# Ledger of designs, part 8: peptides against a protein of PDB entry 5K2M

Target 1, 273 residues: chain A of PDB entry 5K2M
Amino acid sequence: MRIGITYTVLRREEMAIKERAGEFGEVVMLHEDDLLFPGNYDLDVVIIRNVSHFKALYTARLFESEGIPTVNSSRLIFEAGDKLFATLRLAGKVPVPEWKAALSEGGALRVPDSLGYPLVSKPVFGSWGRLLAKVNDRDSLEAVLEHRKWMKNPLYGIHYFQEFVEKPGRDIRSYVIGGEFVGAIYRYSNHWITNTARGGKAEPCSDPEVEELSVKAWEAFGEGALAIDIFESEKGLLVNEVNPNMEFKNAARVTGADMAGKLVEYAVEVAKT

## One batch from the design tools (peptide; made by RFdiffusion4, then SolubleMPNN)

Design b1_p8_6_s3 (from b1_p8_6, 4 letters changed)
Fold by OpenDDE base, seed 4:
Structure b1_p8_6_s3 (fold): chain B 273 residues (1-273), chain A 8 residues (1-8)
Amino acid sequence: as target 1 above (273 residues)
Amino acid sequence: MTLRTAED
C-alpha cells in the first residue's frame, strides 16, 4: 500500500495522518511544490490536505485523471466545499437555515423580502469565517454588494445568504468518515462566528440527536470524510455547512477520537475498491 | 522537501 498525502502546510492534522498512514504502508508526503501533472505517480490512494479549496479540488481531479482515487474525491470536494452546492445537497435530507441565492445585485436586493433582517452574507467559497457578514439593514446590504462588485474573482458575484440563526454562544462541529460518526465538539465564542480558528474553545459534544443528524448530513453526499457544522436554534438542530477538508486537531484533543486513524482507514478502504 | 511546520 502506497498512500499519498498532499498538503500546503504540515499541521497537526497532517502529522497525525502521516503517522497513522505509516501503519498501513508506505507514506508519500507531497507538498504543493511537488505536484506536477501528468506525473505518473505510483500511489494506491491520495489523502487530500491542501489548505485551499480550489487547490484541493484540482489536486484531487488531477490524481483521479491518473487513475488514483482520492480522499476526498474531486466530486465531494466540489459539492461540499461550495456553500451553495452543499446547501443544495443538505436541504434535501436535513434541516438547514433558510437561505437564498442571487446571481445579480438586483436579485440580492430582494433577498430581505424573503429572509428579513438580520441575514448573513457568505461567499460560496472560503474558510474560517472569511467574508462572512451579518447584514442588519438595507445600508449594510448595499455596502456588501458594492464591495463584491470590486472583487476580482467572479465567484464573489454569486450571492449566497442565510437567515441569521440565534445560537446559544456556541455551535457544534461533528465528524463523519465513511458514513461512521467519529465525534463532535461544541465550539464556544462570544462572537456570532463561532469558528475555533478565531479563538473559540472546544468541549466534547455527546448528543444522540447530533450523531443521527450528522450521519444524515453525510448521506446527502454519500462518500468521504466531512466535518459538519450544526447550529442549535429555536427551530432545533440545523446543518449550516460541511467541510471536505476538515481541521480536527481540537476535536481529536477534546474527544480523544482517533480522527486521523479513521481517515486513514477509510483511505485504505478506498484504495482497495 | 520544505516541511513548513505550522507552529501553534
Scores: peptide ipSAE 0.016, ipTM 0.513, DockQ to the pose 0.269
Fold by OpenDDE base, seed 3:
Structure b1_p8_6_s3 (fold): chain B 273 residues (1-273), chain A 8 residues (1-8)
Amino acid sequence: as target 1 above (273 residues)
Amino acid sequence: MTLRTAED
């Protein structure tokens, strides 16, 4: 068994994945600077750990074009890594926050007629709550839309909105790998964006309802390794988003779950299929 | 410059 690991930065997660992969076979670390295509790669599977969503997507597709399976697959990265495409999958299986998509400014200006205020403006791509805006009124909506007109990437012209969900000063991050629930954490923050990358505190989450919902959310995609963001709301648990490029160092530390081992075990299963 | 390590 020859296991590739692609990466941008050697983080604690990539070190743990490398260590666990060494128990199953030969490990080949591949920095982004080492990747040229078409190439002659002798690998049974590649674990994709590129930081950029688009670099991860294209790296996965390039290996697949050479007959090498990836974890995650380019299909999963594409569908799960876009917030709108992920919502389309999730909404058929699990409760999600109310959402609207608009393809023009004129369409976006009508979103409050259905969602009301406050609402959340999201780019369809991006991490760590970047470019999230809580929109409380018409003036704020117009300002967000005006700024989007001048953004260079045309994907910023895809207007994705959610209802604002009142959270109890925390959210839930769960992990499902190959259909198995691995663990979950609470992420505490005084800010409405509860991401640990913004100074959030993590604690273990042991809730059977979270476990069941997390597995159902994974089943909306039906493959791979996903981190799942869940909100506690007045309406019950809501699946906000999924992440196919999961960070897990805090979750592994807090829960004691072997997330790196579970990811490698799944990659070995994919290689044998 | 490519960040090859978590500390770079």
Scores: peptide ipSAE 0.011, ipTM 0.532, DockQ to the pose 0.308
Fold by OpenDDE base, seed 5:
Structure b1_p8_6_s3 (fold): chain B 273 residues (1-273), chain A 8 residues (1-8)
Amino acid sequence: as target 1 above (273 residues)
Amino acid sequence: MTLRTAED
């Protein structure tokens, strides 16, 4: 078994994945600077750990074009890594926050007629709560839309909105790999964005409802390794988003779950199919 | 090994 690992930065997660992959076979670390296509890669599977969503997506697709399976697949990265496309998968399977998408400023200005205020503006791509805006009123909506006009990437012209969900000073991040629930954490913050990347504290989450909902959310995609962000709301549990390029250092530390091992085990299974 | 800044 020859396991490739593509990466941008050697983080704690990539070090843990490398270590566990070494128990199953030969490990080939592939920095982004090492990747040229088409190429003659002698690998049975590639674990995709590029930081950029787009680099991860294209790297996965390029290896797949050489007949080498990837974890995650380019399909999963594409569908789960875009907030709108992820919502389209999730909305038919699990409770999600109310959402609207608009393809123009004129469309976006009508979103409050359905969602009301406050609402959340999200870019369809990006992580760690970048360019999230809590929009409390019309003036704030106009400001967000005005700023989007001047952003260079055309994807900023895709206007994705959610209802603002009041949370109990925390959210939940769960992990599902190959359809198996691996673990979950609470992320605490006084800010409406509870992501631990922004200085939140993490604690173990042991809730059977979270486990069941997390598996159902994964089943909306039907493959791979996903981190799942869940809100505790007045309406019950809501699946906010998923991440096909998950960070897990805090969750692994807090829960003791072998997330790196489970990811490698799944990659080995994918290589054998 | 070039340490690249996170793009995400």
Scores: peptide ipSAE 0.018, ipTM 0.511, DockQ to the pose 0.691; fails the geometry check
Fold by OpenDDE base, seed 1:
Structure b1_p8_6_s3 (fold): chain B 273 residues (1-273), chain A 8 residues (1-8)
Amino acid sequence: as target 1 above (273 residues)
Amino acid sequence: MTLRTAED
């Protein structure tokens, strides 16, 4: 078996994936600079680890065009990596925060009539809490919309909003690979955006309700490897978002779960189908 | 300041 691994930066995750993949077959590391299409790739499966959502999406689709399956698939990356499209999948299976989408400034100005204040403005694409805004009032909403109007990418004209969820100073990130729950962590933060780059602590999460909800969230997509972001709210557990290009170094360290091994095992099974 | 999640 020949396993490709595409990457932008060789992180702890990519090193762990490479090491575990070597137990199953020949490993071919493919930096973004090595990728030209159409090409003649002799690979049974490709694990997609490009940092950019769009680079990951297009890389997956390009390998699929050569008849090579990918983990994750371009379909999964597309649907899970877009916050609005992910919400559409999730809302049919699991509890999610209340949300609204608007396709114009005039539509966006009516969102508070339904969600009230405070609300959260999100871009439909992007990672690491980039361009998240807590919108407390009309003046703040107008400011966010004005700024979006001058952003170059037309996708910033797609306005996605959620209710503001009060969290108990933490959120949950879980991991589901091939429909199997692998592990979960609590992420502690004093900021409304739970983010460990701001000095947040990670702790193991052992909760059967989290495990069940995480698997159901994965079933909304029905394939691949997903990180699931879950909020603890007054309404119970809410699935906020999913990530088809997960980082897991902290979760693996804290839980002891072999996330890299589980990802490789799943990729090997995909290669056999 | 790029808001990174705990796992990032």
Scores: peptide ipSAE 0.021, ipTM 0.559, DockQ to the pose 0.086; fails the geometry check

Design b1_p8_6_s4 (from b1_p8_6, 5 letters changed)
Fold by OpenDDE base, seed 5:
Structure b1_p8_6_s4 (fold): chain B 273 residues (1-273), chain A 8 residues (1-8)
Amino acid sequence: as target 1 above (273 residues)
Amino acid sequence: MTARTAAD
């Protein structure tokens, strides 16, 4: 078996995946600079670890076009990596924060009539809480919308909003790979945006409700490896978003779960199908 | 710098 691993940066996750993949077969590390398509890739499966959502999406689709399965698939990356499309999948299966989508400024200005204030403006794409805005009032909404007009990417014209969820100074990140719950952590922050990259505390989350909800959230997509962001709210647990390009170094450290091994095992299963 | 959670 030949296992490709595409990557942008050799992180702890990619090192762990490489190490575990080496136990199952030959490992081919593929930096973004090594990728040219169409190509003649002698690979049974590719683990997609590109940092950019779009690069991951296109890389997956390019390998799939050559008959090489990917973990995650381009379908999963597309649907899970877009906050609106992910919400559309999730909302039929699990509790999600109340949301609205608008396709124009005039539409977006009516969102508070339904969601009220405060609300959260989100780009449909992007990681690490980039361009998230807590919108407390009309002036803030107008400012966000005005700024979006000047952004060159047309996807910024897709206005996605959620209710603002009051969180207990933390959120939950769970992991589901191939339909198996592999672990969860609490992520502590004094800021309303909880995000992996900024020095916060992680603790193990051992909650059967989180496990059940995480599996149900994964089942909304029905494949691959997902990190799942869950909010503790007054309404109970809410699935906020999923991530098909998960970081897991702190989760693996804190839980002791072999997330890299589980990802490789799943990729090996995908290669055999 | 908004103190975002630095868990994965």
Scores: peptide ipSAE 0.026, ipTM 0.566, DockQ to the pose 0.046; fails the geometry check
Fold by OpenDDE base, seed 3:
Structure b1_p8_6_s4 (fold): chain B 273 residues (1-273), chain A 8 residues (1-8)
Amino acid sequence: as target 1 above (273 residues)
Amino acid sequence: MTARTAAD
């Protein structure tokens, strides 16, 4: 068994994946600077750990074009890593926040007629809460839409909105790998955006409803390793988003779950299919 | 207003 690991930066997660992968076979570390295609890669599977969503997507598809399976697959990265495409999968299986999509400014200006205020404006791509806006009124909506006209990437012209969900000072991050629930954490902060990059505490989440909902959310995609972001709302649990390129160092530390081992075990099973 | 957290 030869296991590739593609990466941008050696984080705690990539170090843990490398260590666990060494128990199953030979490990080949592949920095982004080492990746040229077409290539002659002697690998049974590749674990994709590139930080950029688009670099991860294209790296996965390039290995797949050479007959090498990836964890995650390019299909999963594409569908789960886009917030709108992920919502389209999730909404058929699990409760999600109310949402609207608009393809023009004139369409976007009618979104409050359905969702009301406050609402959340999201880019369909990007991590760590970048360019999320809480839109409280018409003036704020017009400002967000005006700024997006001048953004260079055409994907900023895809307008994705959610209802604003009031949360109890936290959200939930769960992990499902190969359809198995691995663990969950509460993430605490004081700002309406719940994300690790902004400072906060993690605590273990032991809730059977979270476990069941997390597995159902994974089944909307039916493959791979996903981190799942869940909101505690007045309407019950809502699946906000999924992440096909998860960070897990705080979750592994807080829960004691072997998330790196579970990811490697899944990659080894993918290599055998 | 409830919050984004520094866990993974």
Scores: peptide ipSAE 0.023, ipTM 0.544, DockQ to the pose 0.034; fails the geometry check
Fold by OpenDDE base, seed 2:
Structure b1_p8_6_s4 (fold): chain B 273 residues (1-273), chain A 8 residues (1-8)
Amino acid sequence: as target 1 above (273 residues)
Amino acid sequence: MTARTAAD
């Protein structure tokens, strides 16, 4: 068995995946500079670790076009990596924050009539809380919408909003791979954006409700490896978003879970189907 | 460009 690993930067995650993949077969590390298509790739499966959502999506689709399965699939990357598309999957299966989507400024200006203030403006794509805005009032909404008009990417014209969820100074990041719950962490922050990439602490989360909800959130997509962001709210647990390009170094460190091994094991299963 | 390591 030959396992491809595509990557942009050799992080702790990619090193761990490489190491564990070596126990199952031959490992082919493929930097983004090595990727030309159509190619002649002799691979049974490819683990997609490109940092860019779009590069990961296109890389997965390109390998799939050559008959090589990917973890994650281009379908999963597409649906899970877009916050709005992910919300559409999740909302039918699990509790999610109240949300609105608008396709124009005039539509977006009516979002507070339904969600009130404060609300959260999100781009449909992007990681690490980039371009998240807490919108407290009309003036702030108008400012966010004005700035979006000048952004060159047309996806910034897709206006996705959530209710502002008051969180207990933390959120939850869980991991589900192949339908199996692998682990979860609390991410602590003094800011309403709790992403640990912004200097938050991580602690183990051992909560059966989180485990059950995480599996149900994964079942909304039905394949692959997902990190799942969960809020603790006054309404109970809410699935905020999922990430098909998960980092896991802090979660693996804090929980002791073999996330790299579980990802490789799943990729090996995918290669056999 | 400091690679913002997404902390999980």
Scores: peptide ipSAE 0.023, ipTM 0.541, DockQ to the pose 0.160; fails the geometry check
Fold by OpenDDE base, seed 1:
Structure b1_p8_6_s4 (fold): chain B 273 residues (1-273), chain A 8 residues (1-8)
Amino acid sequence: as target 1 above (273 residues)
Amino acid sequence: MTARTAAD
């Protein structure tokens, strides 16, 4: 078996994936600079580890066009990596925060009529809490919408909003690979955005309700490897978002779960189908 | 707000 691994930066995750993939066959590391299409790739499967959502999406689709399956697939990266498209999948199977989408500023200005204040403005794309805004009032909403007009990417004209969820100073990150729950952690933060590299403590999460909800959230997509962000709320557990380009260094350290091994095992099974 | 890197 020949296993490709595409990457932008060789992180601890990519090193662990490479090491575990070596137990199953020949490993071909492919930096973004090595990727030209159309090409003649002799690979049974490609594990997609590009940092950029868009680069990951296009890389996956390009390999698939040459008959090489990818983990994750371009379909999963597309559906899960867009917050609005992910919400559309999730909302049919699991509890999610209340949300609204608007396609214009005039539409967006009416969102508080249904969600109230405070609300959260999100771009449909992006990671690590980029361009998240807690919107407490009309003046703040107008300011966010005005700033979006001057952003170059037309996707900033897609207005996605959620209710503001009060959290107990933490959130949950779970991992589901090939439909199997692999593990979960609590992420602690003194800020309403819990997903921060700024000194957030990670602790193991051993909760059967989190495990069941995480598997159901994965089943909304029905393939691949996902990290799942879950909120503890007054309404119970809410699935906030999913990530098809999961980081897992801290989760693997804290839980002791072999997340890299589980990802490789799943990629090997995909290569055999 | 600076891009807060994920803890995971």
Scores: peptide ipSAE 0.027, ipTM 0.557, DockQ to the pose 0.084

Design b1_p8_7_s1 (from b1_p8_7, 7 letters changed)
Fold by OpenDDE base, seed 2:
Structure b1_p8_7_s1 (fold): chain B 273 residues (1-273), chain A 8 residues (1-8)
Amino acid sequence: as target 1 above (273 residues)
Amino acid sequence: MSLRFDID
């Protein structure tokens, strides 16, 4: 078994994946600078750990074009890594925050007629709560829309909004790999953005309802390794988003779950299919 | 060009 691992930065996650992959076969570390296509890669599977969503997507697709399966697949990265596309998958299977998408400023200005205020503006791509805006009023909405006009990437012209969910000072991050629930954490923050990358604390989450909901959320995609963000709302648990390029150092530390091992085991299974 | 393949 030859396992490739693509990466941008050698983080704790990539180090752990490398270590565990070594127990299953030969490990080939592939920095972004080493990736040229078409190439002659002698690999049975590639674990995609590029930081950039788009680099991860294209890297996965490029390996797949050479007959090498990837974890995650380019299909999953595409569907799960876009907040709107992920919402489209999730909405038919699990409770999600109320959402609206608009394809113009004129459309976006009508979103409050449905969602009310406050609402959350999200780019369809991006990590760590980048460009999330709590929009409390019309003036704020107009400002966000004006700024989006001047952003270079045309994807910023896709206007994705959610209702603002009042959370109990925390959210939940769960992990499902190959359909198996691996673990979950609470992420605490006094800020409405609870992401641990912004200084939130993590604690173990042992809730059967979270486990069940997480598996159902994964089933909306039906493959791969996903981190799942869940809100505790007055309406119950809501699946906010999923992440096909998951960070798990905090979750692994707090829960003791072998996230890296489970990811490698799944990659080995994919290689044998 | 050193292909930094850390093949471990």
Scores: peptide ipSAE 0.012, ipTM 0.433, DockQ to the pose 0.072
Fold by OpenDDE base, seed 1:
Structure b1_p8_7_s1 (fold): chain B 273 residues (1-273), chain A 8 residues (1-8)
Amino acid sequence: as target 1 above (273 residues)
Amino acid sequence: MSLRFDID
């Protein structure tokens, strides 16, 4: 068994994945600078750990073109890594926050007619709460839209909005790998954006309802390893988003779950299929 | 955390 691991930065997660992969076979670490295609790669599976969503997506697709399966697959990275596309999958299976998408400024200006204020503006791509905006009124909406006009990436012209969900000073991040629930944490923050990457603290979450909902959210995609962000709301649990390129160092530390091991085990299963 | 790596 030859297991590739692509990466941008060697983080705690990549170190743990490397260590566990070594128990199953030969490990080939592949920094982004090592990736040239087409190539003659001798690998049974590749674990994709590139930091960039787009680098991860294209890396996965390029290995697949060589006949080498990836974890996650390019399909999953594409569907889950775009917030709007992920919402389209999730909305058919689990409760999600109310949302609207607009493809023009004129359309975006009408979103409050449906969602009201406050609402949340999100880019369809990006991690760690980047470019999230709480939009409280018309003036702030106009400001966000004006700024988007001057951003180079055309994807900023895709306007994705959610209702603002009042949370109890925390959210939930769960992990599902190969359809198996692995663990969950609470992420605490004094800010409306709850993210451990922005100074949020993690505590264990043991809730059967969270476990069930997390598995159902994973089933909306039907493959791979996902982190799932869940809100506790007055309406009950809502699945906010999923991440096909998950960080798990805090969750692993807090829960004691072997997330790296579960990821490697799944990759080995994919390789044998 | 190098946020710049999220997008090219």
Scores: peptide ipSAE 0.020, ipTM 0.578, DockQ to the pose 0.220
Fold by OpenDDE base, seed 5:
Structure b1_p8_7_s1 (fold): chain B 273 residues (1-273), chain A 8 residues (1-8)
Amino acid sequence: as target 1 above (273 residues)
Amino acid sequence: MSLRFDID
């Protein structure tokens, strides 16, 4: 078994994945600078750990073009890593925040007619809460839309909005790998955007409803390893988004779950299929 | 209701 691991930065997660992968076979670490295609790679599977969503997506697709399966697959990265496409998958299976998509400024200006204020503007791509905006009023909406006009990436012209969900000072991040619930954490923050990477406290989440919902959310995609972001709302649990390129160091530390091992085990299973 | 940070 030859296991590739693509990466941008050797984080704790990548180190753990490397270590566990070594128990199953030969590990080939592939930094982004090492990746050229077509490349005639001799690998049974590749674990995709590129930081950039798009680099991860294209890397996965490029390996797949050479007949090498990836974890996650390019399909999963594409569908799960785009907030709108992820919503389209999720909305048919699990509760999600109310959302609207608009393809023009004129359309976007009508979104509050449906969602009201406050609402959340999200780019369809991005991480760490980048370019998330809580839009409290018309003036703020106009400002966000104006700024989007000057952004060079045409994807910023895809306007994705959600209802603003009030959280109890925390959110939930769960992990499902190969359809198996691996663990979940609470992420505490006094900011409306919760992120443990920004100094938030993480605590174990042991909730059967979270587990069930997480598995159902994963089933909306039907493959791979996903981190699932869940809100505790007045309406109950809502699946906000999923991440096909998950960080798990805090969750692994707090829960004791062998997330790296589970990911490698799944990759080995994929390689044998 | 709090929005989530995307984590890279």
Scores: peptide ipSAE 0.023, ipTM 0.459, DockQ to the pose 0.121; fails the geometry check
Fold by OpenDDE base, seed 3:
Structure b1_p8_7_s1 (fold): chain B 273 residues (1-273), chain A 8 residues (1-8)
Amino acid sequence: as target 1 above (273 residues)
Amino acid sequence: MSLRFDID
């Protein structure tokens, strides 16, 4: 078994994946600078750990074009890594926050007629809460829309909105790999944007309802390794988004779950298929 | 009220 690992930066996650992969076979570390296509790669599977969503997507598709399966697949990265496309998958299987999409400023201005205020504006791509806006009124909506007109990337012209969900000072991040629930954490924050990357406290989450919902959310995609973001709302648990390029350092530390091992085991399974 | 926006 020859396992490739593509990466941008050697984080704790990549080091853990490398270590666990070494127990199953030969490990080939591939920095982004090492990737040139078409190429002649002698690999049974590639674990995609590029930091950039788009680099991860294209890397996966390029290896697939050489007949080498990837974890995650380019299909999964594409569908899960776009917030709107992910919502389209999730909405058919699990409870999600109410959402609207508009393709013009004129359409976007009508979103509050359905969702009301406050609402949340999200770009369809991006990480760590970048360009998230809590929109409390029409003036704020107009400001967000005005700024979007001047952004260079045309994807900023895709207007994705959610209802504002009141949370109890925390949210839930769960992990499902190959359809198996691996673990979950609470992420505490005093800010409406809860992200552990911004210094939030993490604690273990042991809730059978979270486990069941997480597996159902994964089944909406039907493959791969996903981190799942869940809100505790007055309406019950809501699946907000999924991440096909998960960070798990804090979750592994807090829960003691062998997330790196589970990811490698799944990659080995994919290689044998 | 805390809103979680996980943009990974």
Scores: peptide ipSAE 0.019, ipTM 0.442, DockQ to the pose 0.075; fails the geometry check

